# Peptides against a protein of PDB entry 6NYY, part 166

Target 1, 212 residues: chain A of PDB entry 6NYY
Amino acid sequence: KHFEQAIERVIGGLEKKTQVLQPEEKKTVAYHEAGHAVAGWYLEHADPLLKVSIIPRGKGLGYAQYLPKEQYLYTKEQLLDRMCMTLGGRVSEEIFFGRITTGAQDDLRKVTQSAYAQIVQFGMNEKVGQISFDLPRQGDMVLEKPYSEATARLIDDEVRILINDAYKRTVALLTEKKADVEKVALLLLEKEVLDKNDMVELLGPRPFAEKS
Target 2, 212 residues: chain A of PDB entry 6NYY as posed
Amino acid sequence: KHFEQAIERVIGGLEKKTQVLQPEEKKTVAYHQAGHAVAGWYLEHADPLLKVSIIPRGKGLGYAQYLPKEQYLYTKEQLLDRMCMTLGGRVSEEIFFGRITTGAQDDLRKVTQSAYAQIVQFGMNEKVGQISFDLPRQGDMVLEKPYSEATARLIDDEVRILINDAYKRTVALLTEKKADVEKVALLLLEKEVLDKNDMVELLGPRPFAEKS

## One batch from the design tools (peptide; made by RFdiffusion4, then SolubleMPNN)

Design b2_p26_5_s4 (from b2_p26_5, 11 letters changed)
Fold by OpenDDE base, seed 2:
Structure b2_p26_5_s4 (fold): chain B 212 residues (1-212), chain A 26 residues (1-26)
Amino acid sequence: as target 1 above (212 residues)
Amino acid sequence: MDSGVISAEEFREALKKAEELVKEEL
């Protein structure tokens, strides 16, 4: 929680309202979304890509749409791949531009929330143990933490470790697939919207069978 | 128009700052 709150403060302080996509911003968004798309393509447990778009929708400058898995239970591996996919945009921006957008900060927030959920709600961390706590939603009165401050510190440390591991995994993947990220980004800049078929034409069939 | 874009360095500094804030609150 302390780390999450610190991230929120940092993100909130860095958050700049982008209204109009300049050509350079459009390029950044294309590479960002390409990072998500390619990460999702080459991660076994990622959701199948349906659509990737750099057309602004509401507050979003781009999006990748995936087929939601009709599952109530997620494995640690599935959650990790989802974290990596979520980090894909930021990692792409770092690889290609050495910079990140506020969109990438929002992705970091999502990854952070996922990491906390894994560690605190799902008991998926060996050091923290098989404990499950309801994390109050942001804005709920911070009721007394159901765990000690020592446990809170441990949780925050393990959250950082998990995020860093997911980040490193994503960096390794998108560095290996850098040419594919660029191909997707360039095609996004041309078409603004890509579907699964465009991705198959560009990258070949997804290496993993779509679980129906 | 202030692009919502920050450098990787700025982001690393921000993360470091967040880590420091956690240490100060704890």
Scores: peptide ipSAE 0.023, ipTM 0.492, DockQ to the pose 0.062
Fold by OpenDDE base, seed 4:
Structure b2_p26_5_s4 (fold): chain B 212 residues (1-212), chain A 26 residues (1-26)
Amino acid sequence: as target 1 above (212 residues)
Amino acid sequence: MDSGVISAEEFREALKKAEELVKEEL
């Protein structure tokens, strides 16, 4: 009890009881979070969903909590599924509303950072090759890049390709599972908070064996 | 706006902070 509450406070921030979402905003958040939840449910290498909420906390309008896998090494396929899960909110908004909100900006930033890390730090791109460069952190003086301007352009192009591939994969998945996204969104609008058991009741057991 | 998805790293950091908070409250 105390530990769960502490986790919720640290992850979600203090529940700002003062941010009342308008009904249309609440609907948008519900479909956004449902997109994350459903993508995470049907992607093998996504982290298992613990909780999804449309109750505004801290600076967020909604959140999804996942059980992190006790994993230190990630494959390219695992990182792709994580990118797809992160894009799930944006893709859901596109499918249901034909628009992207500011809520998806942070997700796109995370996906972009992951794509750069895969290509530049982990050497996971065949065209760029087996390279590992330190990416400048936010606020670091951009010292001279350890690679040519031609390599920089190649990296940027391959990052866009990787993000677009993840986006297309997410669109295909959530289009196939559109009815499930809607079910989750509608239940979120009713309950405001869903857990893993709610998802099992609504969608059935997750199709991937829980690694005990 | 904190994106509705908490990364495994962010969650692990949050767990560590939560453990520290619980230890201070106990």
Scores: peptide ipSAE 0.016, ipTM 0.372, DockQ to the pose 0.571; fails the geometry check
Fold by OpenDDE base, seed 1:
Structure b2_p26_5_s4 (fold): chain B 212 residues (1-212), chain A 26 residues (1-26)
Amino acid sequence: as target 1 above (212 residues)
Amino acid sequence: MDSGVISAEEFREALKKAEELVKEEL
């Protein structure tokens, strides 16, 4: 929680309201969304991509839409692949531009929340142990932590490790698939919206059987 | 128009600052 809030403060302080996407911003968004799309394509436990768009909607500069699985129980591996897919945009920006945008803030928040949930709610970390703490919802003043300060530090450390592992995995994947990210990004710049069929034409069939 | 784009270095610095803030709060 403290680390998440610190990240939100640091990143939120960098958030500038963009009103109009400039051509260079549109390019950045295209590569960002291409990163999500390609990561989702080549990660087994990622949700199937339905649509990728670089058309701004409200506060969003672009989006990738996935078909959610009707799944209520997630494995650690599934959550890791979802984290990697969520990091795909930011990692793409790093690979292609050596920079990141504030557009990745919401992705980082989601990844951070997922990492905390895995460690403190789902007991998925051996160092922290098989613990499940009801993390206070956003806005609840937690007067007392149900765990020691030493445990809080351990949780924050293990969250960072998990995020870094997901990040490294995403970097490895998108570096290997760099040409595919570029193909998707370039086609996004042309069409503004891609569907699953466009992705199949560009990348070939998804290497994982869609669990129907 | 400042595109809200930060360098990877600036982000790493932001993460460091976030870590420092956590240390100060912890």
Scores: peptide ipSAE 0.025, ipTM 0.511, DockQ to the pose 0.069
Fold by OpenDDE base, seed 5:
Structure b2_p26_5_s4 (fold): chain B 212 residues (1-212), chain A 26 residues (1-26)
Amino acid sequence: as target 1 above (212 residues)
Amino acid sequence: MDSGVISAEEFREALKKAEELVKEEL
């Protein structure tokens, strides 16, 4: 929580509202969304892609829509793949441009929240142990943490480790699939919107059997 | 129009600053 809030404060100060996407901004969005799409395509436990778009809508400059799996219980491996998919946009920007946008802020928040949930709510970290604490929602008065400051530091360290591991995994994946990310990005720049069929035509069938 | 684009280095610096802020608030 403290680390998440600090990240939000630091990165949120960098947010500039642009109303009209310039051609270079549109290119950046295309590669960002292609990163999400390709990561989701090649990660077994990621949700299947339904639609990806670089048409600005509301607060987002682009979006990917996925078919959520009806699943109540997630494994650590499943949560890791979801984190990697969420990091896919930022990693794509790094690979292709050597820079990141403020658009990756929401992705980073989501990944950070997932990491905290795994460690603090689900007890999925061996060093922290089998603990389950309610994470205070945004806007709740930060009541006293149910754990010591030493435990808080340990949690923050293990969150960073988990995020870094997910990041490295995503870098490895999208580096291997760099040509596929570029194909998707270029097709997005042409069509502005892609569906699952466009992805199958471009990349071939998804390597994981859709669990019916 | 100032694109909210930052370098990877600037982002790493922002993360370090965030870490420092957490240490100061703790």
Scores: peptide ipSAE 0.022, ipTM 0.541, DockQ to the pose 0.069; fails the geometry check

Design b2_p26_6_s1 (from b2_p26_6, 10 letters changed)
Fold by OpenDDE base, seed 3:
Structure b2_p26_6_s1 (fold): chain B 212 residues (1-212), chain A 26 residues (1-26)
Amino acid sequence: as target 1 above (212 residues)
Amino acid sequence: MEEELLKKAKEYVEKYWKGKQASSRI
Protein backbone atom coordinates (compact mmCIF):
# COMPACT_ATOMS: atom_id res chain seq x y z
CA LYS B 1 0.00 0.00 0.00
CA HIS B 2 2.44 2.74 1.07
CA PHE B 3 5.00 1.83 -1.60
CA GLU B 4 2.29 1.70 -4.29
CA GLN B 5 1.11 5.18 -3.24
CA ALA B 6 4.70 6.41 -3.45
CA ILE B 7 5.02 5.00 -7.00
CA GLU B 8 1.71 6.63 -7.96
CA ARG B 9 2.94 9.96 -6.61
CA VAL B 10 6.21 9.67 -8.56
CA ILE B 11 4.46 8.78 -11.83
CA GLY B 12 1.22 10.78 -11.50
CA GLY B 13 2.18 13.60 -9.14
CA LEU B 14 0.20 14.85 -6.16
CA GLU B 15 -3.54 14.25 -6.00
CA LYS B 16 -5.53 17.42 -6.64
CA LYS B 17 -8.41 16.72 -4.25
CA THR B 18 -9.45 20.38 -4.47
CA GLN B 19 -9.87 20.27 -8.26
CA VAL B 20 -13.57 19.56 -8.79
CA LEU B 21 -14.29 18.55 -12.37
CA GLN B 22 -17.64 19.41 -13.87
CA PRO B 23 -19.80 16.30 -14.35
CA GLU B 24 -19.36 16.41 -18.15
CA GLU B 25 -15.58 16.78 -17.82
CA LYS B 26 -15.46 13.90 -15.33
CA LYS B 27 -17.48 11.80 -17.78
CA THR B 28 -15.06 12.69 -20.61
CA VAL B 29 -12.07 11.70 -18.43
CA ALA B 30 -13.74 8.41 -17.45
CA TYR B 31 -14.38 7.39 -21.07
CA HIS B 32 -10.89 8.58 -22.12
CA GLU B 33 -9.16 6.49 -19.43
CA ALA B 34 -11.50 3.56 -20.14
CA GLY B 35 -10.35 3.74 -23.79
CA HIS B 36 -6.70 3.42 -22.75
CA ALA B 37 -7.50 0.64 -20.27
CA VAL B 38 -9.54 -1.48 -22.71
CA ALA B 39 -7.10 -0.96 -25.60
CA GLY B 40 -4.24 -2.06 -23.33
CA TRP B 41 -6.26 -5.07 -22.14
CA TYR B 42 -6.87 -6.46 -25.65
CA LEU B 43 -3.53 -5.55 -27.31
CA GLU B 44 -0.98 -8.35 -26.95
CA HIS B 45 2.11 -6.15 -26.83
CA ALA B 46 0.66 -3.41 -24.62
CA ASP B 47 1.91 -3.19 -21.05
CA PRO B 48 -0.55 -4.76 -18.56
CA LEU B 49 -2.79 -2.30 -16.70
CA LEU B 50 -2.21 -2.06 -12.94
CA LYS B 51 -4.44 0.88 -12.06
CA VAL B 52 -6.69 3.45 -13.73
CA SER B 53 -7.92 6.61 -12.01
CA ILE B 54 -10.05 9.66 -12.80
CA ILE B 55 -8.77 11.51 -9.72
CA PRO B 56 -6.80 14.53 -11.01
CA ARG B 57 -3.04 14.34 -10.35
CA GLY B 58 -0.40 16.95 -11.12
CA LYS B 59 -1.30 18.36 -14.56
CA GLY B 60 -3.47 15.40 -15.63
CA LEU B 61 -7.19 14.86 -15.12
CA GLY B 62 -6.95 11.07 -15.37
CA TYR B 63 -4.19 8.54 -14.93
CA ALA B 64 -3.39 4.95 -15.89
CA GLN B 65 -0.52 2.91 -14.43
CA TYR B 66 0.98 -0.06 -16.25
CA LEU B 67 3.39 -2.84 -15.38
CA PRO B 68 6.16 -2.45 -17.95
CA LYS B 69 7.99 -5.56 -19.13
CA GLU B 70 11.76 -5.58 -18.75
CA GLN B 71 12.36 -5.23 -22.49
CA TYR B 72 15.20 -3.48 -24.33
CA LEU B 73 14.37 -4.49 -27.93
CA TYR B 74 11.02 -3.64 -29.51
CA THR B 75 9.56 -4.97 -32.76
CA LYS B 76 7.51 -2.87 -35.17
CA GLU B 77 4.40 -4.83 -34.07
CA GLN B 78 5.09 -4.12 -30.40
CA LEU B 79 5.53 -0.40 -31.10
CA LEU B 80 2.25 -0.38 -33.08
CA ASP B 81 0.29 -1.90 -30.17
CA ARG B 82 1.81 0.69 -27.82
CA MET B 83 0.75 3.45 -30.23
CA CYS B 84 -2.79 2.01 -30.34
CA MET B 85 -3.01 1.90 -26.54
CA THR B 86 -1.82 5.53 -26.42
CA LEU B 87 -4.54 6.51 -28.94
CA GLY B 88 -7.23 4.65 -26.93
CA GLY B 89 -8.33 7.77 -25.03
CA ARG B 90 -8.83 9.92 -28.15
CA VAL B 91 -10.61 7.09 -29.96
CA SER B 92 -12.95 6.50 -27.01
CA GLU B 93 -13.90 10.21 -27.01
CA GLU B 94 -14.67 10.01 -30.74
CA ILE B 95 -16.75 6.81 -30.43
CA PHE B 96 -18.84 7.93 -27.44
CA PHE B 97 -19.09 11.73 -27.82
CA GLY B 98 -18.51 12.38 -31.54
CA ARG B 99 -16.11 15.15 -30.51
CA ILE B 100 -12.45 15.42 -29.56
CA THR B 101 -10.93 17.36 -26.66
CA THR B 102 -7.53 18.79 -25.77
CA GLY B 103 -7.03 15.87 -23.33
CA ALA B 104 -5.19 13.80 -25.94
CA GLN B 105 -2.39 16.38 -26.52
CA ASP B 106 0.24 14.43 -24.58
CA ASP B 107 -0.89 11.14 -26.14
CA LEU B 108 -0.62 12.60 -29.66
CA ARG B 109 2.84 13.94 -28.83
CA LYS B 110 3.96 10.47 -27.68
CA VAL B 111 2.47 8.80 -30.76
CA THR B 112 4.10 11.39 -33.06
CA GLN B 113 7.49 10.90 -31.39
CA SER B 114 7.17 7.11 -31.65
CA ALA B 115 6.23 7.29 -35.34
CA TYR B 116 9.18 9.55 -36.22
CA ALA B 117 11.54 7.35 -34.20
CA GLN B 118 10.37 4.21 -36.03
CA ILE B 119 10.92 5.79 -39.45
CA VAL B 120 13.97 8.01 -38.89
CA GLN B 121 15.86 6.28 -36.05
CA PHE B 122 15.00 2.57 -36.31
CA GLY B 123 14.75 2.20 -40.11
CA MET B 124 11.37 0.44 -39.81
CA ASN B 125 9.82 1.95 -42.98
CA GLU B 126 10.45 0.31 -46.36
CA LYS B 127 9.95 3.51 -48.43
CA VAL B 128 12.31 5.62 -46.33
CA GLY B 129 14.72 2.69 -45.94
CA GLN B 130 17.49 1.65 -43.56
CA ILE B 131 18.27 5.10 -42.14
CA SER B 132 19.09 6.26 -38.62
CA PHE B 133 19.25 9.98 -37.82
CA ASP B 134 19.03 11.68 -34.47
CA LEU B 135 15.82 13.65 -34.12
CA PRO B 136 16.51 17.31 -33.36
CA ARG B 137 16.20 17.92 -29.65
CA GLN B 138 14.00 20.79 -28.53
CA GLY B 139 16.32 23.82 -28.60
CA ASP B 140 18.97 22.49 -30.95
CA MET B 141 19.31 24.73 -33.96
CA VAL B 142 17.81 22.66 -36.72
CA LEU B 143 21.05 22.62 -38.64
CA GLU B 144 20.96 21.19 -42.17
CA LYS B 145 18.88 18.02 -42.19
CA PRO B 146 21.12 15.12 -43.25
CA TYR B 147 18.54 14.37 -46.00
CA SER B 148 16.91 16.17 -48.94
CA GLU B 149 13.59 18.06 -48.90
CA ALA B 150 12.11 15.19 -50.91
CA THR B 151 13.17 12.75 -48.17
CA ALA B 152 11.74 15.11 -45.52
CA ARG B 153 8.37 15.10 -47.31
CA LEU B 154 8.48 11.31 -47.63
CA ILE B 155 9.21 10.97 -43.89
CA ASP B 156 6.31 13.31 -43.01
CA ASP B 157 3.94 11.36 -45.27
CA GLU B 158 5.00 7.96 -43.89
CA VAL B 159 4.65 9.26 -40.29
CA ARG B 160 1.05 10.29 -41.05
CA ILE B 161 0.36 6.90 -42.65
CA LEU B 162 1.75 5.05 -39.61
CA ILE B 163 -0.26 7.17 -37.13
CA ASN B 164 -3.43 6.81 -39.22
CA ASP B 165 -2.95 3.03 -39.38
CA ALA B 166 -2.57 2.90 -35.59
CA TYR B 167 -5.65 5.13 -35.23
CA LYS B 168 -7.77 2.92 -37.54
CA ARG B 169 -6.63 -0.21 -35.69
CA THR B 170 -7.62 1.41 -32.39
CA VAL B 171 -11.03 2.49 -33.79
CA ALA B 172 -11.69 -1.07 -34.96
CA LEU B 173 -10.68 -2.54 -31.59
CA LEU B 174 -12.63 -0.12 -29.38
CA THR B 175 -15.68 -0.31 -31.67
CA GLU B 176 -15.66 -4.10 -31.24
CA LYS B 177 -15.13 -3.65 -27.48
CA LYS B 178 -17.48 -0.63 -27.14
CA ALA B 179 -19.59 -2.28 -24.42
CA ASP B 180 -16.42 -3.07 -22.43
CA VAL B 181 -15.25 0.57 -22.67
CA GLU B 182 -18.65 1.70 -21.36
CA LYS B 183 -18.56 -0.81 -18.46
CA VAL B 184 -15.12 0.44 -17.42
CA ALA B 185 -16.11 4.11 -17.80
CA LEU B 186 -19.30 3.69 -15.73
CA LEU B 187 -17.46 1.84 -12.97
CA LEU B 188 -14.76 4.57 -12.98
CA LEU B 189 -17.49 7.17 -12.44
CA GLU B 190 -18.64 5.21 -9.37
CA LYS B 191 -15.31 4.13 -7.83
CA GLU B 192 -12.94 6.77 -9.34
CA VAL B 193 -10.14 4.16 -9.18
CA LEU B 194 -9.98 0.66 -10.68
CA ASP B 195 -7.27 -1.97 -10.33
CA LYS B 196 -6.39 -5.10 -12.31
CA ASN B 197 -8.87 -7.20 -10.28
CA ASP B 198 -11.75 -4.83 -11.11
CA MET B 199 -10.79 -5.18 -14.80
CA VAL B 200 -10.77 -9.00 -14.53
CA GLU B 201 -14.21 -8.93 -12.89
CA LEU B 202 -15.58 -6.65 -15.65
CA LEU B 203 -13.87 -8.06 -18.75
CA GLY B 204 -12.62 -11.49 -17.72
CA PRO B 205 -8.96 -12.47 -17.62
CA ARG B 206 -6.65 -10.67 -20.02
CA PRO B 207 -6.50 -12.86 -23.17
CA PHE B 208 -2.68 -12.85 -23.21
CA ALA B 209 -0.48 -14.87 -20.89
CA GLU B 210 1.18 -12.46 -18.50
CA LYS B 211 4.85 -13.29 -18.57
CA SER B 212 5.36 -13.31 -14.85
CA MET A 1 4.77 9.92 2.93
CA GLU A 2 8.23 9.24 4.36
CA GLU A 3 11.15 10.71 2.40
CA GLU A 4 12.85 7.29 2.32
CA LEU A 5 9.78 5.69 0.75
CA LEU A 6 9.64 8.43 -1.90
CA LYS A 7 13.33 7.86 -2.66
CA LYS A 8 12.77 4.10 -3.07
CA ALA A 9 9.77 4.79 -5.30
CA LYS A 10 11.84 7.15 -7.50
CA GLU A 11 14.59 4.54 -7.80
CA TYR A 12 12.01 1.90 -8.72
CA VAL A 13 10.39 4.15 -11.35
CA GLU A 14 13.77 5.07 -12.85
CA LYS A 15 14.81 1.42 -13.02
CA TYR A 16 11.60 -0.11 -14.37
CA TRP A 17 9.55 2.74 -15.90
CA LYS A 18 12.00 5.28 -17.31
CA GLY A 19 11.66 5.63 -21.10
CA LYS A 20 8.57 3.39 -21.23
CA GLN A 21 4.98 4.40 -21.95
CA ALA A 22 4.17 3.20 -18.45
CA SER A 23 1.48 5.81 -17.73
CA SER A 24 -1.15 7.84 -19.53
CA ARG A 25 -2.62 11.17 -18.50
CA ILE A 26 -5.55 13.25 -19.65
Scores: peptide ipSAE 0.043, ipTM 0.612, DockQ to the pose 0.811; fails the geometry check
Fold by OpenDDE base, seed 5:
Structure b2_p26_6_s1 (fold): chain B 212 residues (1-212), chain A 26 residues (1-26)
Amino acid sequence: as target 1 above (212 residues)
Amino acid sequence: MEEELLKKAKEYVEKYWKGKQASSRI
């Protein structure tokens, strides 16, 4: 219990119980987090959900926590499912509200970083090929790119393709599971926090065996 | 919350969660 709260504080920051969200904002957060939770539930290579919350913490208005596997090697398929899970919040907002919010900024950053890493660090793109370059870190002087402007354009195009493919896959998944997203969102609005057991009660057992 | 628990939690998060898209924040 105390250790779990410590982990939550490290991941999410301090609880902001005094921060009263407007009902419409709270609804947006609930559907956003439900999108992440349901995407993670039905994606084979996503980490299993541990907890989802719409209680504001630190700089966030909500969060979902997953049980990460002790894994050092990732396949392209595994990275794609992780991208789709990360896009689940944005996609849920689009499906339910017909609008997007600034809430997905951190998610889009993570997806963008993953896409670039797949293409320019892991050699996972056929057009760009078996290359590996260091990505500029935030705050590093943009050293001259070790590749031509033509290669830079190719990388940018292939990044967009990869992200768009992940987005479309997530739209298809959450559209199919739209009723499940709504069930999770409505229960979040009632309980503010859901665990794995709540998700099993709502959705049934996760269709993928936990590879421990 | 005891400072030691926060330290252990940080170590745990760094070991198992650092760099993993295993959490979303709004």
Scores: peptide ipSAE 0.109, ipTM 0.707, DockQ to the pose 0.710; fails the geometry check
Fold by OpenDDE base, seed 1:
Structure b2_p26_6_s1 (fold): chain B 212 residues (1-212), chain A 26 residues (1-26)
Amino acid sequence: as target 1 above (212 residues)
Amino acid sequence: MEEELLKKAKEYVEKYWKGKQASSRI
């Protein structure tokens, strides 16, 4: 218990008990987090959900915690499912509210970084080909790109395609599971925090065996 | 929360969670 709380503090920051979300904001956060939770539940290669919370922590308004696998090598399919899970919040907001919020900023950053890495570091795009370039690190001097401007445009286009494909896949999934997203969101609004057991009670067992 | 517990939690997060999409924040 105490160690788990310490991990939550490290990942999420300190609980902001004084930050009272307005009911509509709290609802948005609940559906956003429910989107992540449900996407992660039904995507084979997503990390299993451990905890989801709509209690504000640090800089976030909501938080989902996953159990990462001890994995060093990722397939394209695994990275896609991880992208879809990360888009789950944004997609849930779109499905339920018909509008998007700034809440997905960190998620979109992660998805963007993953997409670029797949294309320019891992050689996972057929059009760009089997290339591997170092992505500029934050604070690196603007080094000359090791590829042409035509290649740069191609990379940017293929990144957008990859993200859009992940987005569409997530929309399809969460549309199919719309009732499950709503169940999770409503229970979050009631309990503020859900664990894996709450998810099992609500949705049934995760359809993918925990790879032991 | 004891500083030692926080240290152990940081070490754990760095080892197992750093660089992984192990958490989502809104």
Scores: peptide ipSAE 0.087, ipTM 0.694, DockQ to the pose 0.765; fails the geometry check
Fold by OpenDDE base, seed 4:
Structure b2_p26_6_s1 (fold): chain B 212 residues (1-212), chain A 26 residues (1-26)
Amino acid sequence: as target 1 above (212 residues)
Amino acid sequence: MEEELLKKAKEYVEKYWKGKQASSRI
């Protein structure tokens, strides 16, 4: 228990018990987190959900904790499912509210970083080819790109294509599972925290064998 | 106790959660 709370603090940050969300904001967070949770539940290569919370922590208003697979090698399909799970919050907001919020900023950053890494570092794009360049780290002065401006434009275009494909896949999934997203969101609004057992009770067992 | 637990939790997260914890942080 104390160690689990310490892990939650490391992952989510300090619990902000004094942070009062307006009911509409709390609802937005619940549906956003439900989108992540449901996407992760029905995507084979997503990490299994351990916990989802709409209690504000650190810089976030909600968080989901996943059990990472001890996996060092990722396929394109695996990375795509992870991108879709990461887009689940934004897509849920779009499906249920017809609007988007700033809540997905960190998710979009992660998706963007993943897409660039796939194309520029892992050579996973046929048009760009089997190339690998170091992406500038935050704070590194980008002196010179090891590729032409034409290649830079191609990379940017292929990144957008990849993200849009992941987005469309997530829209299709969460539209199909819309009732499940709503069930999770409503229960989040009631309990504020759900675990894997709550998800099993709501949705049934996850349709993919957990890699032990 | 709290600092030691936090340290152990950080070590655990760094060791076993080196994988991108897709903690969706809103």
Scores: peptide ipSAE 0.051, ipTM 0.644, DockQ to the pose 0.730; fails the geometry check

Design b2_p26_6_s2 (from b2_p26_6, 7 letters changed)
Fold by OpenDDE base, seed 4:
Structure b2_p26_6_s2 (fold): chain B 212 residues (1-212), chain A 26 residues (1-26)
Amino acid sequence: as target 1 above (212 residues)
Amino acid sequence: EEEKLLEEAKEYVEKYWKGKQASSFV
């Protein structure tokens, strides 16, 4: 328990119990986090959900915590499912509210980083080919790109295609599971925190065997 | 004790959570 709370603090930051959200903001957070939770539940290669919370922490208003697998090698399909899970919050907002918020900024950053890494580091795009270049870290001076401007344009186009494909896949999934997203969101609004057992009670067993 | 737990948690996160799977609504 204390160690789990310490992990949550490291991942999410300090709990902000005094942060009062407006009811509509709290609702938006609940549906956003429910989108992540449900996407992660029904995507085979997503990590198992441990906890989902709409209690503000650090700079965040809510979070979904997953148990990372000790996995060092990822397939393209696995990375796609992880991208879809990461887009789950934004997609949920679109499906339920017909609007998007700033709440997905970190998610979009992660998805963008993953897409670029797949294409320019892992060689996972057939059009770009079997190339691997280091992505500039935040704060590194972008030295000369080791590829042409034509290749740069191709990379940018293929990144957008990959993200859009992940987005469409997530829209399809969460549209199919719309009732489940709503159930999770409503229960989040009541309990503020859900665990894996709450999700099993609400949605049934996760359809994929957890590799222990 | 809290600091020690936080350090252990940091080590755990660094070791096992390199791919920050936690989504945060910001």
Scores: peptide ipSAE 0.080, ipTM 0.685, DockQ to the pose 0.674; fails the geometry check
Fold by OpenDDE base, seed 2:
Structure b2_p26_6_s2 (fold): chain B 212 residues (1-212), chain A 26 residues (1-26)
Amino acid sequence: as target 1 above (212 residues)
Amino acid sequence: EEEKLLEEAKEYVEKYWKGKQASSFV
């Protein structure tokens, strides 16, 4: 309760002036959020959906909220599913509109950060190997990278591969579930806010048992 | 406690809140 209220306050304290979205923008947001929601629904290692909203709040034009698992260890597969879920919005936009928008910037940032972390912090890439380096924090002077320029290029290449693989996986998933994405998007346009129960009513029970 | 909860909530939102962001370029 108190934490939920704090989240609402964080999201709601971002309730600066309700941005009035044009109908086409609102549609784009609805399909974007539906992409996240559906990707999260059908990915085993995605966090369960709590809420989806297309009501603009602060910098967010829409959002999907997921219940985090108290999880401290993540597998590569789990991280991939999380990346796919994060890409769900962008992928949905591409599938339905044939265009991408700037609205996925934060999602892409998160995916990029995750990919780099997997490769250079968690040692999850076979080509780069069992290496762990601290990623420069925002604002840290990029001190000399502890690895060669050749390694840097390899890292960059492998990051792109990982992201592209996640993207392709998400495209495949949301293409298969295209009708479900549309159902969610249309209901979002009607209700503006959906919860887990709405998703169950639309899509049926989530295929994966909620690990309580 | 409230401040801590707010920081935890911010971290949560940053981690788990996914959505389309407004762009200054549009």
Scores: peptide ipSAE 0.227, ipTM 0.714, DockQ to the pose 0.182
Fold by OpenDDE base, seed 5:
Structure b2_p26_6_s2 (fold): chain B 212 residues (1-212), chain A 26 residues (1-26)
Amino acid sequence: as target 1 above (212 residues)
Amino acid sequence: EEEKLLEEAKEYVEKYWKGKQASSFV
């Protein structure tokens, strides 16, 4: 209760209702958020969706809230599903509009960070191997990479492969569920805010048991 | 306690808030 109120206050403090989105932008946001929502709905290891909103808040034009699990250990499969859910907005824009927008910048950043972490911190890539390096933090003097330039190139290539695989998986999913994405987007345009019950009414029960 | 909850809430929102960002070019 108090933490939920704090979240609402953080989000609500971001409720600078300052920017009226143009209808076309609002449509783009609705389909973007619908992409996240539907991807999260049909991915086993995605967090359960609680709320989706296309009401601009701070720097966010739309958002989805998920019930996070206190999870300290992630599998490769879980990280992949999380990447796919994060790509859902970009993929939805591509499927419905045939164009991409700058709105996925933070999503791409998160996906990029996750991909690098999987490869260079978690040892989850077979080609790179069971290695763990600290990612250079912003502002750390780029100390000499503890690996060769050849390894650096390999890491970069494998990161791209991982992201592309997540992207393709998301494209396949949201193409299959295209009608569901549209239903969610259209209802978002009408209500501006959807909850879990709205999603259940539109899509049916989430096919994965809520790991309470 | 309220400040700590707000910081935790900010971290939560940052971590789990997925959304389309406003760009300066839009």
Scores: peptide ipSAE 0.227, ipTM 0.726, DockQ to the pose 0.186
Fold by OpenDDE base, seed 3:
Structure b2_p26_6_s2 (fold): chain B 212 residues (1-212), chain A 26 residues (1-26)
Amino acid sequence: as target 1 above (212 residues)
Amino acid sequence: EEEKLLEEAKEYVEKYWKGKQASSFV
């Protein structure tokens, strides 16, 4: 217990017990986190969920903790599933509320970074080809791009295609699992924190063999 | 004791937790 709380503090930051969310905001957070949780549950290459919380921590209003696989090499398929899990919050908001919030800003940033890395660093796009360039770090003068303006446009287009494909895949998944997202969201509103056992009780065992 | 536990937790996270360990609603 105490060690788990310390890990949560390290990863998520300090609990903001004084931050009272409006009921509608708390509902939005619950469905957003439920979207991540359910997407991660049903995506083979997503990291297994350990804990999901709607208790505000640090700068976040909700929090999900994952058990990482000790993996150094990622396939294109594995990166796609990770992108889909990351989009799960935004997609859940769209499915249940028909509106989007600012809550997905960090998720969209992560998805954007992953998409650019796949195309520009890992050479995973057939149209762009087997190229590997360092992405400009924040604050580095964007010196001359090592590629033409035409290549830059192609990269931007293929990034959008990749993100849109991940988004559509996530919409399809969470639409199929809509009732499961709602179950998780409703239980989050009651308990504020769910663990892996709560998820097993709600959804059944994760359909992928956990590499223990 | 709490500080020691936090240090042990940091070491554990650094050693065993790699990549995207958490997501947050912003």
Scores: peptide ipSAE 0.072, ipTM 0.683, DockQ to the pose 0.709

